# Peptides against a protein of PDB entry 2L9B: the designs that were tried, part 27

Target 1, 91 residues: chain A of PDB entry 2L9B
Amino acid sequence: ANFLSQKFPELPSGIDVNINMTTPAMMISSELAKKPKEVQLKFLQKFQEWTRAHPEDAVSLLELCPQLSFVTAELLLTNGICKVDDLIPLA
Target 2, 91 residues: chain A of PDB entry 2L9B as posed
Amino acid sequence: ANFLSQKFPELPSGIDVNINMTTPAMMISSELAKKPKEVQLKFLQKFQEWTRAHPEDAASLLELCPQLSFVTAELLLTNGICKVDDLIPLA

## One batch from the design tools (peptide; made by RFdiffusion4, then SolubleMPNN)

Design b1_p15_2_s3 (from b1_p15_2, 8 letters changed)
Fold by OpenDDE base, seed 3:
Structure b1_p15_2_s3 (fold): chain B 91 residues (1-91), chain A 15 residues (1-15)
Amino acid sequence: as target 1 above (91 residues)
Amino acid sequence: MVKGADIDAIIKFFE
């Protein structure tokens, strides 16, 4: 079993994105915008707490699922929690 | 095609 199946057996599979019609970033931004602000902030809180409790697993997860990095960054920016300049050191 | 994110499912996973 690979890392994802072993550590996150219930993590949903990714969905296919037709890059001729849209980009993954565009799709993620669109889907996030459909969520109420309270849902967005709650996700950020829960994900942050989990990341702090499981830093090694979090690094592995984000490397294997880069969409999660985009989700987190997008939510931080769109909700005014951080600015683009704050993310530069992380890139 | 490229694998994207099922945002709803991901959000629920971390609830």
Scores: peptide ipSAE 0.173, ipTM 0.702, DockQ to the pose 0.693
Fold by OpenDDE base, seed 2:
Structure b1_p15_2_s3 (fold): chain B 91 residues (1-91), chain A 15 residues (1-15)
Amino acid sequence: as target 1 above (91 residues)
Amino acid sequence: MVKGADIDAIIKFFE
């Protein structure tokens, strides 16, 4: 098991695709939606806490695993936690 | 569905 699966077991396995591709994104979105809401929220909570505590490591991780950015954004949006404008590039 | 997400935006949102 890799770092992501160990640290964030709430994530489904096999998510490693180009997030800019519509079909792979749809597939990931579908897989995420299969997880119970409580599991989705638990991941977000844990990832938020970890990111707050380790922002530099979080940047590195997101750079190494772009799919994780998609996962995070998708879960934030689909659970109504944030809006698209909250996740647009900062100036 | 999202096309992608900005790393800094995610981190900033989590602050």
Scores: peptide ipSAE 0.490, ipTM 0.886, DockQ to the pose 0.071
Fold by OpenDDE base, seed 4:
Structure b1_p15_2_s3 (fold): chain B 91 residues (1-91), chain A 15 residues (1-15)
Amino acid sequence: as target 1 above (91 residues)
Amino acid sequence: MVKGADIDAIIKFFE
């Protein structure tokens, strides 16, 4: 069991694709949508708490696994937690 | 469906 599966079991397995491709992105989005909203929110809560406590490790993880950035943004947006403008690149 | 995400923006949003 890898770090992501153990730490964030709410994530579906098999998400390791190029997030810049339409088909892989659609696949990830579809798999996420299969999870109950409660599970999606639980992941976001856990990831937020961990990120707050370990911001440097969070950056490293997101650099290592770009698909996780996609997952996080997708869940934040689809659950109405943030707007697109909230996730624009920072100066 | 999002096309991309900025890591620092995510980190900052979670603060």
Scores: peptide ipSAE 0.493, ipTM 0.887, DockQ to the pose 0.061
Fold by OpenDDE base, seed 5:
Structure b1_p15_2_s3 (fold): chain B 91 residues (1-91), chain A 15 residues (1-15)
Amino acid sequence: as target 1 above (91 residues)
Amino acid sequence: MVKGADIDAIIKFFE
């Protein structure tokens, strides 16, 4: 039993990416772009609320599921919440 | 294989 299985048993495992055709980041960006802005912003809000309430679990989750970091960064940028320069200190 | 994100499922999970 590991962190993900215990704390997030229903979290999706992710999907396979054909690295010859795309990258995980590109795929995530593409899939996010298909969602209405309202949906994007609501997810971001919910995720941020959760991370504030569960900071230790959030760190562990993001370490194990770096896809979520791509999601968060993409949403912040594409919705004009952050500029690219705002994320540089986090890299 | 490299894992990507199922955006629909992720969004639903955090609803």
Scores: peptide ipSAE 0.204, ipTM 0.734, DockQ to the pose 0.735

Design b1_p15_2_s4 (from b1_p15_2, 8 letters changed)
Fold by OpenDDE base, seed 3:
Structure b1_p15_2_s4 (fold): chain B 91 residues (1-91), chain A 15 residues (1-15)
Amino acid sequence: as target 1 above (91 residues)
Amino acid sequence: MVKGADIDAIIAFFE
């Protein structure tokens, strides 16, 4: 069993995106925008709290599930919590 | 094809 299976057995698998029609970033941004602001902020809060409590697992998770990295970054940017320049060190 | 995200499921996972 790999890291994801062991530590995050209930984590949803990503869905395949036809990049000729759209991009994962576009899809994620669109779906996030459909959520109320309070839902977006609640997710950010929960994810940030979990990340602080499990920093090593968080790094591994974000490396293996880049869609989660984009979700976090997009929510931080769209809610005015950080600027694009703040994300450069994380690349 | 590239992996995208099910936003509802992702949000629910960390709820």
Scores: peptide ipSAE 0.216, ipTM 0.732, DockQ to the pose 0.727
Fold by OpenDDE base, seed 1:
Structure b1_p15_2_s4 (fold): chain B 91 residues (1-91), chain A 15 residues (1-15)
Amino acid sequence: as target 1 above (91 residues)
Amino acid sequence: MVKGADIDAIIAFFE
C-alpha cells in the first residue's frame, strides 16, 4: 500500500485533465469559484488546521498531490487573505 | 493528461 491509500483512503484520486483543452489550474479555479464563500473559507480553515496538526503527513500529501497546494493558494488569493507577492518566498 | 482535483470530494474529506 502506498502513502495515499494508507493515510488517506477516502481522499479522491483526482481526475485526468486534457491539457489541450484546459489546465488543472483552470479547472480547480473554476470549481472553487462555484462554492459559496463560507464553504471556501471553512475548507481552508480545516485544511490549515489539519496541516498544523499533521505536518509530516501534510508535506507528503502536498508533494504527491500538488493540486492541493494550488487549491490552498487559490483560496488564499481569491478571498483576499493574501496577495501574490506574499507567496513568492514559498516558491 | 494531468491529474486535477475533485473539489467536492476534497472539501468533504477535510470537513
Scores: peptide ipSAE 0.209, ipTM 0.733, DockQ to the pose 0.721
Fold by OpenDDE base, seed 2:
Structure b1_p15_2_s4 (fold): chain B 91 residues (1-91), chain A 15 residues (1-15)
Amino acid sequence: as target 1 above (91 residues)
Amino acid sequence: MVKGADIDAIIAFFE
């Protein structure tokens, strides 16, 4: 079994995006905007804690599931935690 | 096609 199936069997697979209508980034931004700020910040907190506890798995997860990078980047930006300059080195 | 995120499921996963 691959990394994702072994380490993250409960992680959702994602959904197909029609790129003629939207991009993954646009869709993610739209969906995240529907969540209360409290929910957004709670997710960031939990994800940050998990990342610190499991740095190797976190790197692997984000490499294999780039949509999660969109999620975290968008939340950091829209909540004023980071600015674009903070993320440029990671792009 | 490109894979997008199921935001509700992702948020729930990390709760």
Scores: peptide ipSAE 0.201, ipTM 0.725, DockQ to the pose 0.736
Fold by OpenDDE base, seed 4:
Structure b1_p15_2_s4 (fold): chain B 91 residues (1-91), chain A 15 residues (1-15)
Amino acid sequence: as target 1 above (91 residues)
Amino acid sequence: MVKGADIDAIIAFFE
């Protein structure tokens, strides 16, 4: 919480998910699918650039916000950029 | 409750 508030004060906190009706993964996948491919790819590019420029902060962010790891993995897979085997070292 | 991502805001944050 302290790390997030200091380093990423403008980062949204996320939304609550009714797990009786869906899962966070399902909701994230659904919301991502609504975005144009151009938007998805642009996000991946900018996030990649940011992570390369801020590797330590990126690791911390992904540890504290697992939803972002899911977002990134989902986009990489659905856009055919990575295969499941490529993600094994990260699991 | 479990939290999910605000996808619009996350995407905008990194634009």
Scores: peptide ipSAE 0.214, ipTM 0.732, DockQ to the pose 0.725; fails the geometry check

Design b1_p15_3_s1 (from b1_p15_3, 7 letters changed)
Fold by OpenDDE base, seed 2:
Structure b1_p15_3_s1 (fold): chain B 91 residues (1-91), chain A 15 residues (1-15)
Amino acid sequence: as target 1 above (91 residues)
Amino acid sequence: KEELQKKYMGYHPVY
């Protein structure tokens, strides 16, 4: 397993969109939605704690894996933690 | 949301 799956096992496994008849965004949203809400919230909690403890590593990770930014945004939105308007400045 | 997708998705694997 890759670094992310080991560090954050609540995340869906990475998927190569090249083998799917869909867009990356659609695949990410779909895979996230397959996880129970409790698991989604667990990831957000752990990621929040890790990000606060390791901000420099978090920035580097999000630069390396920009889709993870979409993951976190999507989870924040779908779980009602943030509103779309909250994320517009980040878009 | 569409802008977020535009910014972060591009052509990438899920992870």
Scores: peptide ipSAE 0.049, ipTM 0.690, DockQ to the pose 0.142; fails the geometry check
Fold by OpenDDE base, seed 3:
Structure b1_p15_3_s1 (fold): chain B 91 residues (1-91), chain A 15 residues (1-15)
Amino acid sequence: as target 1 above (91 residues)
Amino acid sequence: KEELQKKYMGYHPVY
């Protein structure tokens, strides 16, 4: 298992994207939606806790893996925790 | 949401 799957088992497994048929954003949204809301929220809680404890590592990880930034934003939006306007500065 | 999606649309694995 990759680092993210080991550290945050609530996340879907990483998968390759066939860009002839879909986009990374579409695949991320689709894979996330397969997880129960309870699992999605558990990920957000654990990820927030980890980023608070390891902010420099979190920044490096998010720079290395932009997908994870999208994952976080998507889950915040789809679970009604944030509004789109809250994330506009990041868009 | 749409603008966020556009930012991350380059080819790469989900993770």
Scores: peptide ipSAE 0.045, ipTM 0.685, DockQ to the pose 0.120
Fold by OpenDDE base, seed 5:
Structure b1_p15_3_s1 (fold): chain B 91 residues (1-91), chain A 15 residues (1-15)
Amino acid sequence: as target 1 above (91 residues)
Amino acid sequence: KEELQKKYMGYHPVY
């Protein structure tokens, strides 16, 4: 019911992490992988469009929720849109 | 990819 769930329903909902058994990165990757490829791509499209239209709000959001930057990078890599070398300058 | 994962390893998937 929060902003992200309403604006980007394609995103997985947040989930609790037991860091004794796994890592946040592993959980993010796992939750993303549960979504169909077309849903993943739809999120990327909508998020890119929103970011272009609201760049200052996008910066604030990504600062508040750094895991969303990981989500975006992970989806770009796993869907073959970018190679790791494309993102190295941003890492 | 490992470096990107390390960078965000401390952040939980809570939106």
Scores: peptide ipSAE 0.044, ipTM 0.676, DockQ to the pose 0.108
Fold by OpenDDE base, seed 4:
Formats: C-alpha cells, sequence, structure tokens
Structure b1_p15_3_s1 (fold): chain B 91 residues (1-91), chain A 15 residues (1-15)
C-alpha cells in the first residue's frame, strides 16, 4: 500500500506500539525475526542497491522513518554482517 | 546497538 511495502515487500508491515507493554525496538526485532533469514537478506541486498543508486532519497527516507535505520542495523547485526562496533560511528 | 536505539528509536510505530 505504501512506498516501503511496494519497494521492499520483504519488510513486515508496520504496526503500532503500546509503549506501556513494549518498545518500538522490541517490536521491530520481533517482527523481523519472524521473517525467514533468506527474506531478511534479500531485503538487505535490495535496500543496499537502492541506497547506492538513490543516496539522497535514502537519506531523506531514513530521516523520515528512523525505524528503518534500526531495521537495517538490526538485520545487519542479527545476521552477523556487521558488529555493534561498526555502528558506533553512526550512534 | 543500545546507543543506536536511543538515537533512532524514540516513540515511533513499527515502520
Amino acid sequence: as target 1 above (91 residues)
Amino acid sequence: KEELQKKYMGYHPVY
């Protein structure tokens, strides 16, 4: 329905968060983990390609949707592609 | 990861 769903169908659909019950980070981690590893990796591959081809749009998107920054970082970490130390310069 | 969450994961809906 939205740009992200159309462009990156591997992503889970967005959901609201009850701050009294959980945190956005926990929910994102949980929803991402429900996707098969191959789907997670496919998202990363496609997102990387898109980001390289459209860097200005990628910056704008990540500023608009900070959750997506966490999504990307979480997938990189959980799939062993990078370490937390690799993300420190961004934090 | 924790610092990244602090920076980027204020209250937002998932996606």
Scores: peptide ipSAE 0.046, ipTM 0.683, DockQ to the pose 0.143

Design b1_p15_3_s2 (from b1_p15_3, 6 letters changed)
Fold by OpenDDE base, seed 1:
Parts: C-alpha cells; sequence; structure tokens
Structure b1_p15_3_s2 (fold): chain B 91 residues (1-91), chain A 15 residues (1-15)
C-alpha cells in the first residue's frame, strides 16, 4: 500500500473511475459513505493532527492529491462539523 | 456540496 493507505487506513483506497458514467467527486462521496461514521471521524481527527504536526508535508500532499481536499471537505459537511457556507470561500 | 462537487469533479479518487 502507498503512503495514504498506510498512514490513513480509514480512507478508502483509490479507485478507477469510468467518467462516462460518473464523476470522481461522486465516487469519492460514495466510497466515503460506505465507511462507518466512527471511521470517518477517526480519519478527520488523524488527518487534522498530522496536518498540524507536519504542515509543509500536508501542503505538498494536498497539492499532489487534490482529491484529498474534497475528501476532507465532504466528511466535514456530511458529519455536520461545518456548513456549506463555511466552505464557500474555498470553492 | 454541489458547488464543491463541481470544483473537484476532475480529480479522480486515486491515492
Amino acid sequence: as target 1 above (91 residues)
Amino acid sequence: KKELQEKYKGYHPVY
């Protein structure tokens, strides 16, 4: 497994997407929703802590894997931690 | 959600 799978096992693995039938964002949302709520929250906690401890590496990771930003935002919204309006400035 | 979906729909969930 790659770095993400090892460091954040709560994350769904990357998958191939048939973009003629779905979008990457829809697939991300779908795969995340398959995880129990406690697993989703565990990821958010671990990712937040890691980001605080390794901000430079976190920036590099999010630049390399922009979909991870969507993952984080989606989980924050789905679990009621923030509102859509809180993220609009980032959209 | 929909706005974020549109923003990131071009990024495949490949880790």
Scores: peptide ipSAE 0.084, ipTM 0.702, DockQ to the pose 0.106
Fold by OpenDDE base, seed 3:
Order: C-alpha cells, then structure tokens, then sequence
Structure b1_p15_3_s2 (fold): chain B 91 residues (1-91), chain A 15 residues (1-15)
C-alpha cells in the first residue's frame, strides 16, 4: 500500500487503457462513476485539504500523475462544484 | 521531487 492509497482510499486504483477501444478520459470517468457520490466528495474534500497543507507536494504529484488532474476536474464538474469555464485558467 | 516521485511510484488513476 503506497502513500496515495492510504491517504486517499477513495481514489480508484490505476488501470490499463486500451486506446483502440476507449480514451483515457472515458476510462477515468467510468471508474470514478463507480464510486458513490459521498466517496467522490470525500476525496475532493481530503485532497483539497492536503493540497492546501502541502502545496509543493501536490504540484509534484500532479506532474507525476497528470491523470489525477483530470480526476479532480471531472469530479468537480460532475458534482456541480465547478463549471467548465472555471477550469479554463488552469490550462 | 525525486523522493516524492518514488513515494508515489506506480500509482495512476488510469494508465
């Protein structure tokens, strides 16, 4: 068990993507949707708090795992917390 | 950064 799985147990485990059948974005959305809403929101809360407390580590993690940026954005959008326009400045 | 990369090595929400 790595740090992420222990710190954020709400996160889905990594899976392989078959690019001939789907896109990484589609797979991420699918895996996230399997989690109950309360689990999704709990992850967002914990990740937000951790990011505020460990901003440099958070940047490094998102650079290492760019899929996690999509995870966060997807959860913000699908749970109605952010609009697409809110994320444009983060490009 | 290198230590952090090792700490989170192998984890991706989707590969």
Amino acid sequence: as target 1 above (91 residues)
Amino acid sequence: KKELQEKYKGYHPVY
Scores: peptide ipSAE 0.042, ipTM 0.637, DockQ to the pose 0.201
Fold by OpenDDE base, seed 5:
Structure b1_p15_3_s2 (fold): chain B 91 residues (1-91), chain A 15 residues (1-15)
Amino acid sequence: as target 1 above (91 residues)
Amino acid sequence: KKELQEKYKGYHPVY
């Protein structure tokens, strides 16, 4: 059990990446897609609320765990909340 | 995406 697992149980667990057969981005996308859409949306809601309440801690967390930035972007895109063009200004 | 793949190399989906 770690901080992310306890605070955001909707997230999938971390797993090893065999870069000889796949890429980290593909693994992240695959693991996220295993969760029901409702669970994905619940994570986004909770994460948004937490980041609003704790902006300094959120910045530190995303710097420490950059894969979480990819997670949030991927979930926004795959659930139709944002389009790729919406995220370009942030990249 | 290639640059992104290198950036996240060695990272797991969730820490």
Scores: peptide ipSAE 0.073, ipTM 0.665, DockQ to the pose 0.133
Fold by OpenDDE base, seed 4:
Structure b1_p15_3_s2 (fold): chain B 91 residues (1-91), chain A 15 residues (1-15)
Amino acid sequence: as target 1 above (91 residues)
Amino acid sequence: KKELQEKYKGYHPVY
């Protein structure tokens, strides 16, 4: 077990990507969609709180794992919490 | 921080 799996058990584990069959974004979207909506929302809530409490660690983590940035954005979008236009300032 | 990098490097939603 690692810190993230312990802290955010709602987050899917890493998986390999076959670029001939799909893209990382497609795979992330697919894996996230396998989780119940309640689990998705719980992750967002916990991740938000953790980010606020540990902003320095959050920045480092998101820089290290850009996939996680996509995860967060995807969940915000698919759950209707955010619109694409809301994310433009962050891009 | 190098410590954080080592701590999290093995955890990715997708590789």
Scores: peptide ipSAE 0.048, ipTM 0.635, DockQ to the pose 0.205

Design b1_p15_3_s3 (from b1_p15_3, 5 letters changed)
Fold by OpenDDE base, seed 5:
Structure b1_p15_3_s3 (fold): chain B 91 residues (1-91), chain A 15 residues (1-15)
Amino acid sequence: as target 1 above (91 residues)
Amino acid sequence: VQELREKYRGYHPVY
C-alpha cells in the first residue's frame, strides 16, 4: 500500500529480486507482461497526465524510483508506441 | 532500453 500502488493501481506491485537467479530488468519486464494490454495503456495514460500536471513531482519520483523510467520505456516499446530508435536520444 | 537493462542489472527491486 505504497504511494505508487495507491496512485497508479494499474502498475504491478513491487517485488524483491534474487540477482543470482534473475535480473531486475527481467523481473520488471515479466511483471509488466502479466497485466493486460489495456491496463498497461491505461497506466501510461494516467502517468502521462499526472506528469504533465505535476512535472517537478514527477522528476523527483523518477529520481527516487529510477526503475519507473525503465517501466515507462519498456511499456512504450512493447506496446508499439515507440521504436527503439525513437528512444536512442534519451538513453 | 538495452542500455537501461544493463544499467539496472543487480541494483533495484522491481518497485
Scores: peptide ipSAE 0.076, ipTM 0.702, DockQ to the pose 0.126
Fold by OpenDDE base, seed 2:
Structure b1_p15_3_s3 (fold): chain B 91 residues (1-91), chain A 15 residues (1-15)
Amino acid sequence: as target 1 above (91 residues)
Amino acid sequence: VQELREKYRGYHPVY
């Protein structure tokens, strides 16, 4: 297992993406959607708590693994925690 | 979100 899966086991494991078949964003969304809602929410909770406790490490992680930003945004949107307009400023 | 979709296209791991 990779670092993220070890630290946040609720996250789907990373997979290789073939853009001729799909887009990375579509794959991320699809893999996340396979997880039960409870697991998705648990990840968000744990990630939020970790980010609060380790803000500098969180920034570094998001720089290293920018896909995680999409993951977080997607989960916030699909679980109704945020609206699309809330995330527009975050690109 | 759409910007992120475009930014990270290509052959690469999801994570």
Scores: peptide ipSAE 0.067, ipTM 0.694, DockQ to the pose 0.154
Fold by OpenDDE base, seed 1:
Order: sequence, then structure tokens, then C-alpha cells
Structure b1_p15_3_s3 (fold): chain B 91 residues (1-91), chain A 15 residues (1-15)
Amino acid sequence: as target 1 above (91 residues)
Amino acid sequence: VQELREKYRGYHPVY
């Protein structure tokens, strides 16, 4: 329904979580892992292309939704595209 | 990976 769902249907929908039972990071990782690998890779490619085409909007989006930065980092790591040491300096 | 995840504990998956 929102911009992210419309533009990136491969991305799991945002959800409200009980933070006493789980952490946001755990929930994000869990929801991402439910998607097939090909869907995960498709999101990464689409998001990369969009970011290159709209860098100012991408910065604004990631500032508004910093959890999306975690999403991209998690997918890069779990799909073997980069290593933890590549991202730790940014965290 | 888990250590990196802990750095984002405060960010809820609300898009």
C-alpha cells in the first residue's frame, strides 16, 4: 500500500512486533529469510538500480527508514555478496 | 552477522 510495498514488492511488509518477545533485527532477518533467494536478489538489484537513479531520494528514504539499511546489509551478507568486515565500519 | 544485527536492535521493521 505504501511506497515501499508498491515499488519493491519483493520486500517484506513492515510489521509491528512485540519487542518483549523478539528484537527488530531478529524479526527483519526472519521475514527476509522467508523469501526465496531469487526474490531476495531481485530486491537487491532493483534497489541498487533505483538508488543509482535517485540518489537524493534514496538518502531521504534511508534516513526516514534506517531499518531498510539493515535489510540491505542483511541480504548482502546472507547471499554472500559481501562479508561482515565490509559492513562493520558502517554500523 | 549477529554482532552486526545487534547494532540495529532499535529499528523496527515498519516500512
Scores: peptide ipSAE 0.078, ipTM 0.710, DockQ to the pose 0.082
Fold by OpenDDE base, seed 4:
Structure b1_p15_3_s3 (fold): chain B 91 residues (1-91), chain A 15 residues (1-15)
Amino acid sequence: as target 1 above (91 residues)
Amino acid sequence: VQELREKYRGYHPVY
């Protein structure tokens, strides 16, 4: 419906979080895991390309939506693309 | 920046 959903249809829709039973990180991990691996990898590829082409917009977006930073990190880790040590300098 | 905020408002993987 919006730019992100159109540009990155691989992303799950936003959902509410019940912090009494879960954490945002847990919920994000769960929602991402519902997507096939091929969809996860496709998002990473597209997001990487977009970020390289629009670095200023990417920074602003990640500041606006810290959840998306977690999404990216989680997908990189769970798909074996990065190690935790690779992300430490960025955290 | 304001334009970007409006462009992406309401879209979150998790709220």
Scores: peptide ipSAE 0.073, ipTM 0.635, DockQ to the pose 0.201

Design b1_p15_3_s4 (from b1_p15_3, 6 letters changed)
Fold by OpenDDE base, seed 5:
Structure b1_p15_3_s4 (fold): chain B 91 residues (1-91), chain A 15 residues (1-15)
Amino acid sequence: as target 1 above (91 residues)
Amino acid sequence: KEELQKKYQGYHPVF
């Protein structure tokens, strides 16, 4: 319904986290893994293009929703696009 | 920034 769901329909919907049983990182990884690889890659492509076109908005969005930074890194790693060592300089 | 916050506030991939 909102902008992100419309712009990036490949993203999973939000879900509650029970921190007594799991962690947000674990939940994000789990929800992302439910999407086909093709959908994951499509999100990465679209998000990259949007970020390039709207860099200031992208910074603000990632500050507002820091879990999206984890999402991006997780998808890059799990799809073999980057290795952990590739991201260390940016951490 | 305020407009952006309103635009995206409803979306949380997890938490």
Scores: peptide ipSAE 0.053, ipTM 0.595, DockQ to the pose 0.200
Fold by OpenDDE base, seed 3:
Structure b1_p15_3_s4 (fold): chain B 91 residues (1-91), chain A 15 residues (1-15)
Amino acid sequence: as target 1 above (91 residues)
Amino acid sequence: KEELQKKYQGYHPVF
């Protein structure tokens, strides 16, 4: 089994993206929205804790997988934890 | 770093 799938089972499974009909960001937003809010928040909590425990690995992972950075930002915004203005300095 | 990349290279959230 995949490590991240086991560690963060709250994440959506990977799927093929038809880039001629949609963008990766649109697909990510759509797939995340299919998860209950409780599951979304659970992922954020676990990911935050893992990031604190493994900061160097977390930086490398987020650089390797830009989509995961988008996932995190999207979940923070859609669940009202952050506002767009909070993220602008980091964009 | 390269081992980390190998470890996670196959995982793609959504894609």
Scores: peptide ipSAE 0.050, ipTM 0.592, DockQ to the pose 0.188
Fold by OpenDDE base, seed 1:
Structure b1_p15_3_s4 (fold): chain B 91 residues (1-91), chain A 15 residues (1-15)
Amino acid sequence: as target 1 above (91 residues)
Amino acid sequence: KEELQKKYQGYHPVF
């Protein structure tokens, strides 16, 4: 219905987290892993293209939703696109 | 940006 759901249907919907039993990072990883690899890669492709076309919006979105930075890093790592060492300069 | 915040306020991947 909203922009992100329409533009990036590959992204999981938001969910609640019981912080007594898990962490947001753990839950993000779990929810992402439920999507087929093809869907994960499709999101990365579309998000990259959107970011290039709308860099200001991308920065603002990542500031508003810092968890998306984790999403991006997680998908890059779990799909073998980059290694941890590649992300160190960004930290 | 307030307009952008309104646009995305309903989305949170988790938590």
Scores: peptide ipSAE 0.051, ipTM 0.594, DockQ to the pose 0.204
Fold by OpenDDE base, seed 4:
Structure b1_p15_3_s4 (fold): chain B 91 residues (1-91), chain A 15 residues (1-15)
Amino acid sequence: as target 1 above (91 residues)
Amino acid sequence: KEELQKKYQGYHPVF
């Protein structure tokens, strides 16, 4: 449907968040966990390559969509690719 | 850039 959907089909579609029932972070974690591990890893691989090739666009995208930063961090953590301490310099 | 905003604004991973 759009650039990101075409480029990163591994990402979940957006859904509404009811703040009275949950937090955005919890929803992101939950929706990501519904994807198979191989799909999660494929997203990370493709996103990494895209980010390296298009750093200016990556910065803009992550500023426009802060939740995508959480997505990336969450996937890195849950898949054991990095530790929380590895993310501290970025926070 | 406005073009980038239009390009990405319609896609959100969860919300």
Scores: peptide ipSAE 0.052, ipTM 0.587, DockQ to the pose 0.177

Design b1_p15_4_s1 (from b1_p15_4 with A1G)
Fold by OpenDDE base, seed 3:
Structure b1_p15_4_s1 (fold): chain B 91 residues (1-91), chain A 15 residues (1-15)
Amino acid sequence: as target 1 above (91 residues)
Amino acid sequence: GKGPAPLEEWEKVLF
């Protein structure tokens, strides 16, 4: 946690997942859906740009926060940008 | 230099 905060000081702290009531995936999907489409697309755009500019940090972030891989995939799928088959090679 | 985290646009993420 401290390592994550130190390496990525601008990263949101996140919220806890109550796995007794729902799955993390469902909670992520729900939280993402609360954001307007414009915000979702803006996030994808900035994330794409950031990962392109900072590939090493992007890898580190996704390794430290595997849920962000799901976030990215979910946003791509729900916004009709990618199909499931497009993501299979990345798994 | 490392740019700002793209997650700044989000109030929260699941950790």
Scores: peptide ipSAE 0.042, ipTM 0.627, DockQ to the pose 0.099; fails the geometry check
Fold by OpenDDE base, seed 1:
Structure b1_p15_4_s1 (fold): chain B 91 residues (1-91), chain A 15 residues (1-15)
Amino acid sequence: as target 1 above (91 residues)
Amino acid sequence: GKGPAPLEEWEKVLF
C-alpha cells in the first residue's frame, strides 16, 4: 500500500476523471455546489480546526491530495470569504 | 494516523 492509504486508512480510493469530458476542477466545483452553503461553511470550519490540531498530518494530506488545496480555495472564494488577491501570496 | 474526520461526509466530492 502507498503512504496515503497507510496514513489515512479510512480515505476512499478516489474517482478517476476523464479529462476529455471534463476537468477535475470542474467536477469538484460541481460537487461542492451541490452542498448547502451551511454545509460548505461547516466543512471549512471543521477542516480548519482539524488542521490546527494535526498540522503534520494536514501537510501530508495536502501534499498527497492536491485537490484539497483547490477545494479549500474554491470554497473560500465561492462563499465570499476571501478574494483572489488574498490567495496570490500563497500561490 | 487518525484520518481526516471533517472529510468523511465529503468523500464523494474530494476522493
Scores: peptide ipSAE 0.050, ipTM 0.659, DockQ to the pose 0.110
Fold by OpenDDE base, seed 2:
Structure b1_p15_4_s1 (fold): chain B 91 residues (1-91), chain A 15 residues (1-15)
Amino acid sequence: as target 1 above (91 residues)
Amino acid sequence: GKGPAPLEEWEKVLF
């Protein structure tokens, strides 16, 4: 197993994305939009709780899976929780 | 500690 699997043995496998037809970001945005607002907010809440309880693991996960940072930012923006200007210092 | 349980429903989106 690679480092990611060793550190997070319960990680889901996810799905493949054909970058010749679409970008991962486009796929993520599309799939996120399929979820009800309540489900999107629930995800953010649960992820926030987990991050608070396990900050070091959260940092490791986001470093190894940078797409999760995109997901989080997208959900924050689309649900009106943050503005783009709020994220500029992080980019 | 807790694993990535908060991500379970979103596995196809996030990975």
Scores: peptide ipSAE 0.044, ipTM 0.661, DockQ to the pose 0.103
Fold by OpenDDE base, seed 4:
Structure b1_p15_4_s1 (fold): chain B 91 residues (1-91), chain A 15 residues (1-15)
Amino acid sequence: as target 1 above (91 residues)
Amino acid sequence: GKGPAPLEEWEKVLF
């Protein structure tokens, strides 16, 4: 019943992070690495398309979910689509 | 209407 669930009612619950054993970033990186490359690229494509179609919703989602910004940046970097210099203005 | 978020492939990872 929070703002996130109201704005994006179809979003599922995530997985808890054991902050005593690892950082959220480390957990995300680990989970991303488990996904096939084609799945990673498909996510990026779909997110790009959705962002173009729904820019205000995309901004809201990224503001509410900083982990998604991290995920997107990491996928762009690890798949060789962007370089660090490309992302500096956005950080 | 608003389209769904393209997160189904990663739903448990991203949130």
Scores: peptide ipSAE 0.035, ipTM 0.627, DockQ to the pose 0.091

